# Designs tried in a protein design run: peptides against a protein of PDB entry 8BZL. Part 198

Target 1, 228 residues: chain A of PDB entry 8BZL
Amino acid sequence: SYDRAITVFSPDGHLFQVEYAQEAVKKGSTAVGVRGRDIVVLGVEKKSVAKLQDERTVRKICALDDNVCMAFAGLTADARIVINRARVECQSHRLTVEDPVTVEYITRYIASLKQRYTQSNGRRPFGISALIVGFDFDGTPRLYQTDPSGTYHAWKANAIGRGAKSVREFLEKNYTDEAIETDDLTIKLVIKALLEVVQSGGKNIELAVMRRDQSLKILNPEEIEKYV
Target 2, 242 residues: chain B of PDB entry 8BZL
Amino acid sequence: SRRYDSRTTIFSPEGRLYQVEYAMEAIGHAGTCLGILANDGVLLAAERRNIHKLLDEVFFSEKIYKLNEDMACSVAGITSDANVLTNELRLIAQRYLLQYQEPIPCEQLVTALCDIKQAYTQFGGKRPFGVSLLYIGWDKHYGFQLYQSDPSGNYGGWKATCIGNNSAAAVSMLKQDYKEGEMTLKSALALAIKVLNKTMDVSKLSAEKVEIATLTRENGKTVIRVLKQKEVEQLIKKHEEE

## One batch from the design tools (peptide; made by RFdiffusion4, then SolubleMPNN)

Design b1_p20_6_s1 (from b1_p20_6, 12 letters changed)
Fold by OpenDDE base, seed 3:
Structure b1_p20_6_s1 (fold): chain B 228 residues (1-228), chain C 242 residues (1-242), chain A 20 residues (1-20)
Amino acid sequence: as target 1 above (228 residues)
Amino acid sequence: as target 2 above (242 residues)
Amino acid sequence: PVIPTLSEALRERIEEILYY
């Protein structure tokens, strides 16, 4: 009998492998996304890069296309697979449709990929959640979240990973129209949210900012400190 | 907990992939491999455990493999798995060279294999590879490079790292003694010997039990050289005198 | 500071490698 990794329903209707994959996500460091008026911001808890590790190879935030970026939490190797598939799809879409993907489109693609891995015999779910941010061609900022089940939703703000609960609670209290009135305020909101769970302040935070009609910008530590 | 340990790579209730963890644990019992990046080169140092006098071919390198003209790797873990993966690395590198008429970038070769490794952690009927690898290389994009990959399909770039037996202790020693920006290949070799002397499960470090390869640039070409036993002996002797 | 055993240190390293 081939020990097939089978995601099957329990007698009580649970997909345990999907639920357990969600637990894998909780082992990841915290990521937060916030949609501002004309900006989207991703903030992540920077993994303490081992002293001798090349920081270049440790990324929690990545570009999927010029108008879309993603942060993930959970299994790093699984994330790489999803990211690569998403990047290919973004390029394919540009070639076939002659327009960049909408943030929703690429989110749906990723979600569908994840869902298939929950239903296919001989596959385990992806052990990652993702925050996907960007701008649609009409200039609308978007934030989506996907989880191991393949579900996805649009958000004003959200968080994933080990500190997600605390960060979400903070955002629920502090996300207001006034708090995102400017780009700088939006960035500050993300930083403040992360500081709820990140120890040792701004040095352990990575921030990615995408403004309308601009490319993804990863803020350097000095830039982050200006907002702390 | 055992129920999740015996099947294909599935998640535990706590979100753990035990088969991947067990593969990594198994590698922890394999011979020690070190990698150190210097300003003027990069090296691999590996424990040679199978010193069987009856081995016909003194395997010039039991654990260090040349992948192409610009890259080499060392392996820790299941030998059969290592052979499969090292062969795959060579094939990937050759296919790239054929397709693009230039050598594959170091990181791209590493990631290509890591995607394979990851697949063996996600698809049913497959087990994780019981192998970690250290990669050394040079390319025009990033110069000298050192990478580590594990059974999960994760990888990272390193200034110095260790896999296999006593790897945690070795990494700690490397962290303590590695001088960022000041590391010469000569100093890296000395550091490798120092760390191996402390981490190898042997009473005395001998040249017969250590394989060392260096990767340097000479006249615009990559040179991968396995140190001769006499050279390793000199390094050990020098360390003992210090 | 309890110096972790080699086994504990290895386990921690495994977790660090697997998850981000």
Scores: peptide ipSAE 0.370, ipTM 0.781, DockQ to the pose 0.340
Fold by OpenDDE base, seed 1:
Structure b1_p20_6_s1 (fold): chain B 228 residues (1-228), chain C 242 residues (1-242), chain A 20 residues (1-20)
Amino acid sequence: as target 1 above (228 residues)
Amino acid sequence: as target 2 above (242 residues)
Amino acid sequence: PVIPTLSEALRERIEEILYY
């Protein structure tokens, strides 16, 4: 059957392995990204870390560079490969171009990487989607999403993973200029969006905030509770 | 049943990698390996299954491998795959040492192997490795460390964990008895014996069926020591007296 | 040869390890 082959077109024009990779993404915990006026926020459903597991090694949000961070959903091992390649590219760009990458640039790089794995013989697609946020050099906040197919788009707000549909529906209704008028309101919007799918409130949420000309900040549980 | 796929690097309609899952299942039938992190050291404890009287060479350790001066690992799964991976770990560590003139950080070594494992799940013509590993080590960045890696190329740091046969039960016991922040190597050894005694399908735990290695720091150097049979016997005896 | 189906419990555990 074509659905059990390498990434090839079916008679009806489907790339089943890409579609199935998208199903792998749905097995991941939920991540949400929101672009505010002068802030970008990533929120994720915190995996119930086993009591004996080191939390340091369980990360859904990672920095790609000083001005760019990423959340993913899907196969953790696949994500590590993408993250490492993206980090190398960010550093390479700084060395060769003498400027940090734009969020679009690194997104396009990741997208191209994913796309190649959909077209190369003997390779399966990456089983991950990613939300990529950050600031361009001019101070413009950006949010992008990539899928296993290698497609990417810019968003005001979006979600990936198991609860993405519900979160997106919430964001479609509640993302307004008023809702992102301040940094705090933007953070609240992300939390409220995640609470659509996350049980037990703020304890199961991880939030990353990047403000203009500031480094990535991961909020502690106490800081998160202030917004709940 | 659509649940079996012989192809190694394809997604199922549900987004599953069946060959990776099957590899993980196969590891569940392998001998038990435990890792426990303490404040003053880290240990590996492994079930020794192949006690053949005709084996001439007392293999110093069947399941515990020294990787470099600062790291060791234990393996659960296919022995041949384990040999390949442990050799690769040694090579990676050596290359790093040669390049940077310092030992490879523990997590970097784990990650390097995990990238290889991941590749065997994504590139055609390759099957996943049927091996999970526990890594113990020390480096100047994080001190004593314990890691677990799976056939998927996923890994995590742990305070205590178990792979192989009855690993779920072992992990549950570890969760109950592990005292965070108060774990000494001595208490960790006792805990390892306790857990193995309950998880191994033997009527009586014997030193011949258990391998234990400890990693400590002495005078600013890492010391990796495989416990002698007599030492293991003493640990078992102490447990039986409690 | 009846390929043993993964128990549901084992499947869930594996999924928790593989996906985040």
Scores: peptide ipSAE 0.363, ipTM 0.790, DockQ to the pose 0.541
Fold by OpenDDE base, seed 4:
Structure b1_p20_6_s1 (fold): chain B 228 residues (1-228), chain C 242 residues (1-242), chain A 20 residues (1-20)
Amino acid sequence: as target 1 above (228 residues)
Amino acid sequence: as target 2 above (242 residues)
Amino acid sequence: PVIPTLSEALRERIEEILYY
C-alpha cells in the first residue's frame, strides 16, 4: 500500500505521507497572515489554554529574527524543530553575510528543510504549515506560506489550520487596497477574518503586528478589543 | 486504523501519529505522578507501584530523579525509557554547566530533551519514548517552575498537572482546588495528598506507596528534598483528619 | 454537560497536546 510509504509515489502520483501531513495541519488551530502596505499582521486562534497551564509556554506565533516572525499550524513539536533551525539560520546569516535574512530566504530555507524530510525513507514529513511574515531590509513587507511538502509561495493574505478555508474565502472577498489602506484597517481585516472561525470574539485571538522598522508586537487583549 | 498502528513514523490518513498516541495511552496506565507549583517551592508526588519486599530500602526514590542541583523530574511510563531519558537530562545539564559555567535554565533542559523525543517520532527505525515527564526546577529567570513533556516532544509549563493513571481526574481536582497566588508549599503538599488519595487505585493511601520531593530555595541555594516516609505519613494523617 | 469518559478525556488531552 503506497499510503504507508514515506517517500514512494502512488501510481497516480500522490505522496500520501505529505498529503496526510497536510491533514495534520488541518487539526491545528487557525492562523491568518495579511500583508498590508507597511505592516504585516499575524492572527491566530488561541488554543484554550488549560486552566493551570502557563501561557508563556503556549506560543503559536514566534519570532525567527528581529525582522521575521512565523505562525504555524499542526504538530507543535515539529514546529519547534523548524523554528529552532530557522532561528539558527537567521543568526548564521547575520554572522556570515552581515545582513539579516530576507523573508524569502528564510522561507526557502524552511521549505528546503521540509522538502528534504519528504525524500528520505527514514523521515516522515513535518506535520506543519507556516505563515512567515516580515520585512526585507529594504522595508518591503512580505508574507509567505510553507506546507509539509516544502512548497512555498508569496501571498497578500493567507490562512492555515482548521478554519483556513473559511478564512481564505473571507480574505478573497475582502482583501482590497482600501481594506489595507492603513495599519489599523489591516489589523481589523485580520480580526474580521479570524472571527469567521473563532468564537467569543477578541478573547480567543492572538495578534502579532510588525510595522516597518519596528519590532514584533504582540497585542494584548485590550488592544485587540479596540478593533472588534 | 489498524493498518497504520504498526508503523512508528507515519501519518494516518487523518494526519494522526498513532504510535505517538499509543505511547501516550500507555503512559495513562503508568503510576500517577503529579506536580504542583507553589509560591515558595515546587513539588513532585509519585505513586510507588513496585513495592517489592525484597527491594533494598536504599531506593529512596524510584520515580523521582534529581537532574542537577536545581532540577528534578518524575517519570510515568516505560522504566527503561525513563532511565535513558533521565540519564540524558543529566548529561545535557552537565554539558551545559561545563560549557557556560552556570546551571542550565529549566526550560532549556526540558526543550533539549523534547527535541530528542520529537526526533524519535519523526525518524525511521525509532519508536517514540513511552514516557512522560514532570520537571520541577528553579532558575534565576523564572524562579520556581513546573513542566510536563510527552512522547511527542511537546512540553508546557504548569502551575499544577498530573501524568499517568487517572491523570485526567487528577487534573480536574487540581483545577478545582488550586488557588492561584495563594499556594504555599504546605498547601501544595496537602493538595497533592488529597489528589493522590482520590486518584490512586488503592483502598487506602499509605506512605510507602507515595514518593514526594520538594524543591525550595534556602539561603540562595536550591534544596531538593525527598520527604521521609514519616513525613508523608504525617501528611496522610492530616488529610484523614480533615 | 456529559462528563467525558476518562478515555475520551485522555484522547482529547492527547489531541490537545499534539496539535496546535
Scores: peptide ipSAE 0.321, ipTM 0.755, DockQ to the pose 0.325; fails the geometry check

Design b1_p20_6_s1 (from b1_p20_6, 12 letters changed)
Fold by OpenDDE base, seed 5:
Structure b1_p20_6_s1 (fold): chain B 228 residues (1-228), chain C 242 residues (1-242), chain A 20 residues (1-20)
Amino acid sequence: as target 1 above (228 residues)
Amino acid sequence: as target 2 above (242 residues)
Amino acid sequence: PVIPTLSEALRERIEEILYY
């Protein structure tokens, strides 16, 4: 069945389905991640929740474990699959290794999962990129980004989704040691970065922060407005 | 364009899944299904299209399916696909009950099916299900709930929503008339009739063309009831008098 | 058979549903 050969090399060496999956990511709302000194921050563009939609069921930032959280851009249903697999792995790691995963470890796991879906003929790539943030057991804040190909890298700051280019350009200019000197400044940096692409200010931003030895905290709109 | 719409579960150059989009288009031609969440219950209202006099069994409920004691769903789309998915929902719910000795939470049942739907959009040789579902339920975690899922495997919780034919218009009407925090089941029923009357491609709304189910709590138990034709007639009559 | 192009409105709705 020709339907089994989904991801194949082109004559010029391209994996078109992977490239097209990257285009799917660009259809997603913008997400930004910033690593501070003792904080990691994720910010996402809130899609206008339909008036009658339950906001509880609309989440773009999720915890993978107590020390790791993730934001994504692209196909929501695909993301759910990846998130669930990652959560299981985090728990499995705790049981088998008796330590939480490092942020790099879980990123590598997710990346490997994605890569397998690019190489299996009977599967299409995942249409998502992810920003994975958290703290290693030594207290080091980490930020990783992964894409549909299964490639991953560590970042100081990065963005994914529709407005990623503009946000990255902003971060390249404004990410300095002074800009992340405090937790509040780091949060402000994320908000300012998102405001490059988000209309109508703080009401359309979802922000999550993780501090050293603290759980993921989703900021409410009122808290976000304090930084604007 | 044709190369990407003919193959199941591949991305277009623009990052689109055309087969999923086409499945959603197919659902747009299906009979209308409404869901409305109230403070004291939740309801499904569905268009009944297949009224054949020669049918031996008057299907009491053609489009509304009881899943377990605490949940029901309505379906818009391909009937055969719907049957497969509703059966799977029942099996998932039963397996959970057997494993954990408690009813499956509503959202977990929805997500379990959505994972299946998603898989049919990612694995080769499979096509998306041509089905959207509305789920109504009660659980101890969130109380009364209304969910919608689509062929992509995405889902969301709703106060009120619509799938199938003229769903966009119905949703618009629901947005206008739905009063958050003040919706009683009685008012929800009236709203359902109002919306169906305007969105169904029928000259006159009749009880024979509408199925309505309510989910309530009585004495600490979930009660799922399909309204009798006479009850639906009364609702329609009341609407016509207003 | 002209595959009816999904109306732009429907396309937007689908994109809103599919992509986050």
Scores: peptide ipSAE 0.320, ipTM 0.787, DockQ to the pose 0.559; fails the geometry check

Design b1_p20_6_s2 (from b1_p20_6, 12 letters changed)
Fold by OpenDDE base, seed 5:
Structure b1_p20_6_s2 (fold): chain B 228 residues (1-228), chain C 242 residues (1-242), chain A 20 residues (1-20)
Amino acid sequence: as target 1 above (228 residues)
Amino acid sequence: as target 2 above (242 residues)
Amino acid sequence: PEVPVLSEEHLKRYEEIVYY
């Protein structure tokens, strides 16, 4: 069956393994990213952790470097591989070039990695999409999105995973210069966007913010509730 | 037949490379891209399909890529494959410039990429690139040039051609309307609009849905210019008045 | 084996994301 072949073209010119990887992403929890004026914000839906599962073990927002972080939707194990490789590349870049990566650079690296896994007959695609946010050295906030195919684009705001369509529709309507005028307004926008698909309010949202020249900050539930 | 189309690019009993053919079918789903060679320049015209409000506007051109100071390309097919190939083109051009202290000749750049494409049709464990490219350029050897390459690693020079959706119909129209030896850049632009208007799967052609780049020579320097929306609107308006 | 028929919506999304 062409659909089970490791990423070969179908007779009609489709890469079914890539398409199926995209379906795997849709099964993932929702992630949203928004670029503000001087802030980048990532929000994720907290999956209902099994009663006996340690909540700390499910991190959907990960730092790649001091200036870059990533949220993902799809296969957690696949994401771990991508994150680790990206981290190694960030460190390697610092050592060899003596500067941190740009957000675009590391996005392109991840995208190229994904693309290679769609072209080798011995490998399946990665079943993940990612939102990559951070600051370039010049202080410019950046947001990128990647998919299983290895495509990437820069965004003002975007969403991935389950409920991404609804979140994106909300962002398309509500993302304005006024809505991102302040850091607090930008955070509020992300929370409101996630609340379109997340039930039970701020308790089921994980939120991370990165401001210019500051490290990634994960907001606690009490901090999130202040924006609701 | 099914055994040959599901494996790594191998010959069928008929001598066909089914994976290459299927890659070409994939390109048929991509937006239309046109190239037209004129006496005084070359142009690319591409359909813009992804107009999303949340896209960061920093992307001046969605489908047209500057390769170096003397060349640009447009792509039809799988975006991720296109990104890889476009990056490789830039690297090849840069390495040549560094090595020889002169820009790479247009055909040589196209050939170098085509060798890579061909390799992906011959070596085991790899699939063909699902991408066709149009190349526009200028060099001191052949002047203004237009090339097309496909997943097979084949390429050819063209006076006018089209890739992507409805490419066959577009090529037919170009064959009818292209006047050899009399094509100015102005007439080429008009022809591009005419063909896109008929071949794009849109009810009405708008400037938001079309990207156009021109390559000209001014004072002994190559100028690659992406037309502004206002300029494209004027071209569309002019076409509607004819 | 029948090539799985992707829904029109899935195809459209795929084309929007993967193809240009």
Scores: peptide ipSAE 0.034, ipTM 0.700, DockQ to the pose 0.029
Fold by OpenDDE base, seed 3:
Structure b1_p20_6_s2 (fold): chain B 228 residues (1-228), chain C 242 residues (1-242), chain A 20 residues (1-20)
Amino acid sequence: as target 1 above (228 residues)
Amino acid sequence: as target 2 above (242 residues)
Amino acid sequence: PEVPVLSEEHLKRYEEIVYY
């Protein structure tokens, strides 16, 4: 069946469809995640929304559960599928285990889903990377990153999307214990990191903040400007 | 190159899905469909290309489909694909109604179809649907709504948008003339005629070539109405006088 | 690989719709 999406090894050991899915991620706008001491922050480059488009339907950051949120880069429709599956799993876990998911658990679930799409004949990989952040039940802040291959790792800070290289270089230089000493400093670090790649300053940035024992908060533009 | 162009649902080396791109290109050649959200309603306006004198008077337009009591859509692209998708929309809406004893929320119906579209971009042996849709609806959560969905399985909410032939020019005109917060259904109808008159490749806009549906709320009920030819003629005449 | 000639406008619109 020549028309089937087949993720197979090349003679040199490459999974080209996975690599090409990673190129799809690079076409997405930049997202950054930073783990602070008692805070997790996601920052994203706002998509240039058409003047007449409803911003409500254009989201790069979404909640998976009360204690977990995710930013993605790449194919928007693919992301929706992953998000929906993750949300169902979060709810299922609460019902069956009687506790919220750990950030690692839901990350592993998403990663496993992605991996299956790299191994199943007749399916292409998901064209998305994700930054998954939240708090475990013990109050520990967590940041994970997943890619189209289904790999996942824990991070102190990371970035995905078109500007990810520049943002990561910035974070490698500027992520210190002093830079994340307070919640405000952590937020400021994310903004500064995004400003390396985002044009027109804070107006094109969306920030989501999750503090210990608090719900996800999306900062309004005025709140963001206070940190610029 | 042919490998990525001819194979369905595979990434190119640069991370592109060519079959989705080509499906979207094909829609660019379809008849124009407009959607405009107003404060007191929402409308669809579609170019009618096939005027067959022998067609029985269909209650609903060639390009505008009633989905349920609270939603309608217009289609641009492959007619056969459109028929499949519109039927699926109706089935989804009915199943939801039966299960929950309330109408499906507008965005949820759009999303359900978009998940199907997305699947046809990810699973081998399937091609993308060569159809873009505009959805108009009302629900208790967000009131009047306008959505657009594309072959990719992506969607967005809009105040005004266009799909099909000359859609880019139409969207540009809508951006110029759409007044946020001040749009009445009456002004939206006038705007639709204005845009269609400029974007349709016709020497003169006629009522026989335009289908318009409005969705309003009357006495706590959604009313979906296809404008009569005479009403469309009046709108065109009014535009010509301005 | 020869990619079919798509207009720059089409490519831009595609990218705007499909990626985020």
Scores: peptide ipSAE 0.307, ipTM 0.732, DockQ to the pose 0.609
Fold by OpenDDE base, seed 2:
Structure b1_p20_6_s2 (fold): chain B 228 residues (1-228), chain C 242 residues (1-242), chain A 20 residues (1-20)
Amino acid sequence: as target 1 above (228 residues)
Amino acid sequence: as target 2 above (242 residues)
Amino acid sequence: PEVPVLSEEHLKRYEEIVYY
């Protein structure tokens, strides 16, 4: 049975399934990442947790390792697969190389995984983009983005999901060395960026911060309100 | 449009997986299943549609399955798909127990199955499972738990939820009547009957048409019990008197 | 026979379940 490759080139050179996977990402809630001087910050639009849903099971930000975390936009189930594979790779790297992964390394791993799913017969692309942030072992803060195609780039700041265009436009105007001079200013920049698209203010925002030589910290709502 | 409807694992131009959506729609035609988390237990209540007199009254709940000593599930959707998934759940739980010499945590069992479901949405030549599940369980990490999973391979934890026919209406009712922190198993049972009575397309709720299972802790052990028909009848009667 | 199109409400609900 010729299971036709799901992702094929159009006559004009488009990979429609990859493009359509990018449209799936746009259905996801907004995520933003900002690299500060000695901090990386992820902010996400909280999905309206249905009354009676356990908030613990609704996560848009996850740790990949002690030094790396990720936010995603798009298909939740697809994200879980990618996250699990990335976590295994992070642990494997620690065991084999005796050092934690660099943020670039794990991003490249995720990107390669995504790319394989665009080229493998009988597989559709992953319907997710990811913002991957963390610190390299040398203490350098990093931010990467990857998309359904398996492309990845390093960023100072970026956004994915539904409101990404507006958030990026905001960041392009407001991301300056002065705006990220302190950890608090960096956090404030992320919040302000999200508030461009998030309705009902700070209550619908989740923030994660990672500082040099510190573990991922998810800010509680009270901490977020201090920056609003 | 039709081209995207016929292929099982293809994104539409809008980024939709139509086969997943259609699988979810198919579940909407299945019998109603409810799950309610209480302080002292968790329950599943399911509509029993296939009451055929010639069906061997096999003591087995048609819609409620014991997975291990600490977990059970209910299913809405295609029966054959449900059988495959419930069997897989049992195998996963058993393999974990053998490997780690402890019961699988509830969420880990749910996620393991959800990864399978997700795979059937991504790999060519496969269709999504036309099944949603409610999971009830107890573990040492989170105590009593209720989860829902759908054909997409997504899942969530819930205090109360519903799948199958009229699930949206049932969820709305649960949101109105569920009292966080004050829900006893007794109150949860009463709530389940109340919701089923309103959501089932029956003029009168009958014990023959309802399956209920409770999961409790007794003397440091999990007890999964399917209520007897007489017990369900008493619950219905009590509701009618109120 | 026109395949019944899912209602907008159902589509929204499914979107909320499938995407984040």
Scores: peptide ipSAE 0.366, ipTM 0.808, DockQ to the pose 0.567; fails the geometry check

Design b1_p20_6_s2 (from b1_p20_6, 12 letters changed)
Fold by OpenDDE base, seed 4:
Structure b1_p20_6_s2 (fold): chain B 228 residues (1-228), chain C 242 residues (1-242), chain A 20 residues (1-20)
Amino acid sequence: as target 1 above (228 residues)
Amino acid sequence: as target 2 above (242 residues)
Amino acid sequence: PEVPVLSEEHLKRYEEIVYY
């Protein structure tokens, strides 16, 4: 009996629990990230907040630090664990190193955490992928993606979740230097990308924008409609 | 599918956690619990299934637990799991109070337990808790609050919600009758009775089968009160007259 | 033993709670 959640290799070298965790990610609502010139944008498919649910408790985009934010797809409870650990690490880094984390640093931390859960006996992988965006201290915009395996890569643009394939196909065609020439164009690109998979237009989109030397801004529905 | 119905919570090929799903299914057979947020208070209403005449007069509700002076919860699911989790909630709340010399914020208490629940879905040799909880509370940050948490370790804030038997039907009724911004505790109590009357598999709702607790603020203090049977009877009677 | 198949409604509710 598999008394312990053991991630083992198949005879053909597959880590099935990691692959299956990736399938869990596909059940999550779509998230998209785009790196502009001096802006990073996260867009998420807004899950229809159930009538009578407090919207405050439904967040898919979370700040990790003042200079880093994260969107996720997959298991919400798993995401909360990762986010909390990442936040603690960001604060710890500020205290010990006296500088904010780089986006790559915190991504690597998250990736390492995920990887350990693929190799540690008695643990299942995290059922989440994440888009991590922000600015390094030098003002460079960054976008990283990480998956349940603990792999991570830098991207110009990427998507995760149920509509990720369609969104990525759109971004591959439409991500150009001209399309990100301005902050507004970059935001429009994210919205257009999400509209490939989101029904009913801007009402079902949540957007977070981080500009150089600025805090994370969540756009309100009226602001989003201006770009539609 | 068959290989993944193990005691160890692992992903299915489709990315599902069957043990979490089955825990939620088990909760669907538990007694109904309702929570309703009002402008002037918050309430829990729970189905009492175990009416044993030899039970000593429980001053405290079978399904409603006081957590601290500012919070209470109700449980749907496995009683033993509920006892463990409610005890843990009390311990977390006390540790916080000792450490910070102030009551734990409601959402922080909920989150702390949800992290435990989540861990029991991720670590080997553990099974998910077969319990959903409704939390009512007051704090200085958000005022009156209602939360729901599930075996997955996820939670959400609600204006009104239901767990346990016939919860889907109850939620539908709450969506129809809940008036946002206009809900008084009095109207919330009436709504709770209305919903329970329709969702409980009983021919007639009786006060002995319903537990209700209210959380209010009086003179800058939180008051958690379990309604007396006579008070519940009056609420039922009023509903029958309408 | 064949794993019981949850109803579509139950699965939907599960997904609403567990996934985001």
Scores: peptide ipSAE 0.303, ipTM 0.771, DockQ to the pose 0.632; fails the geometry check

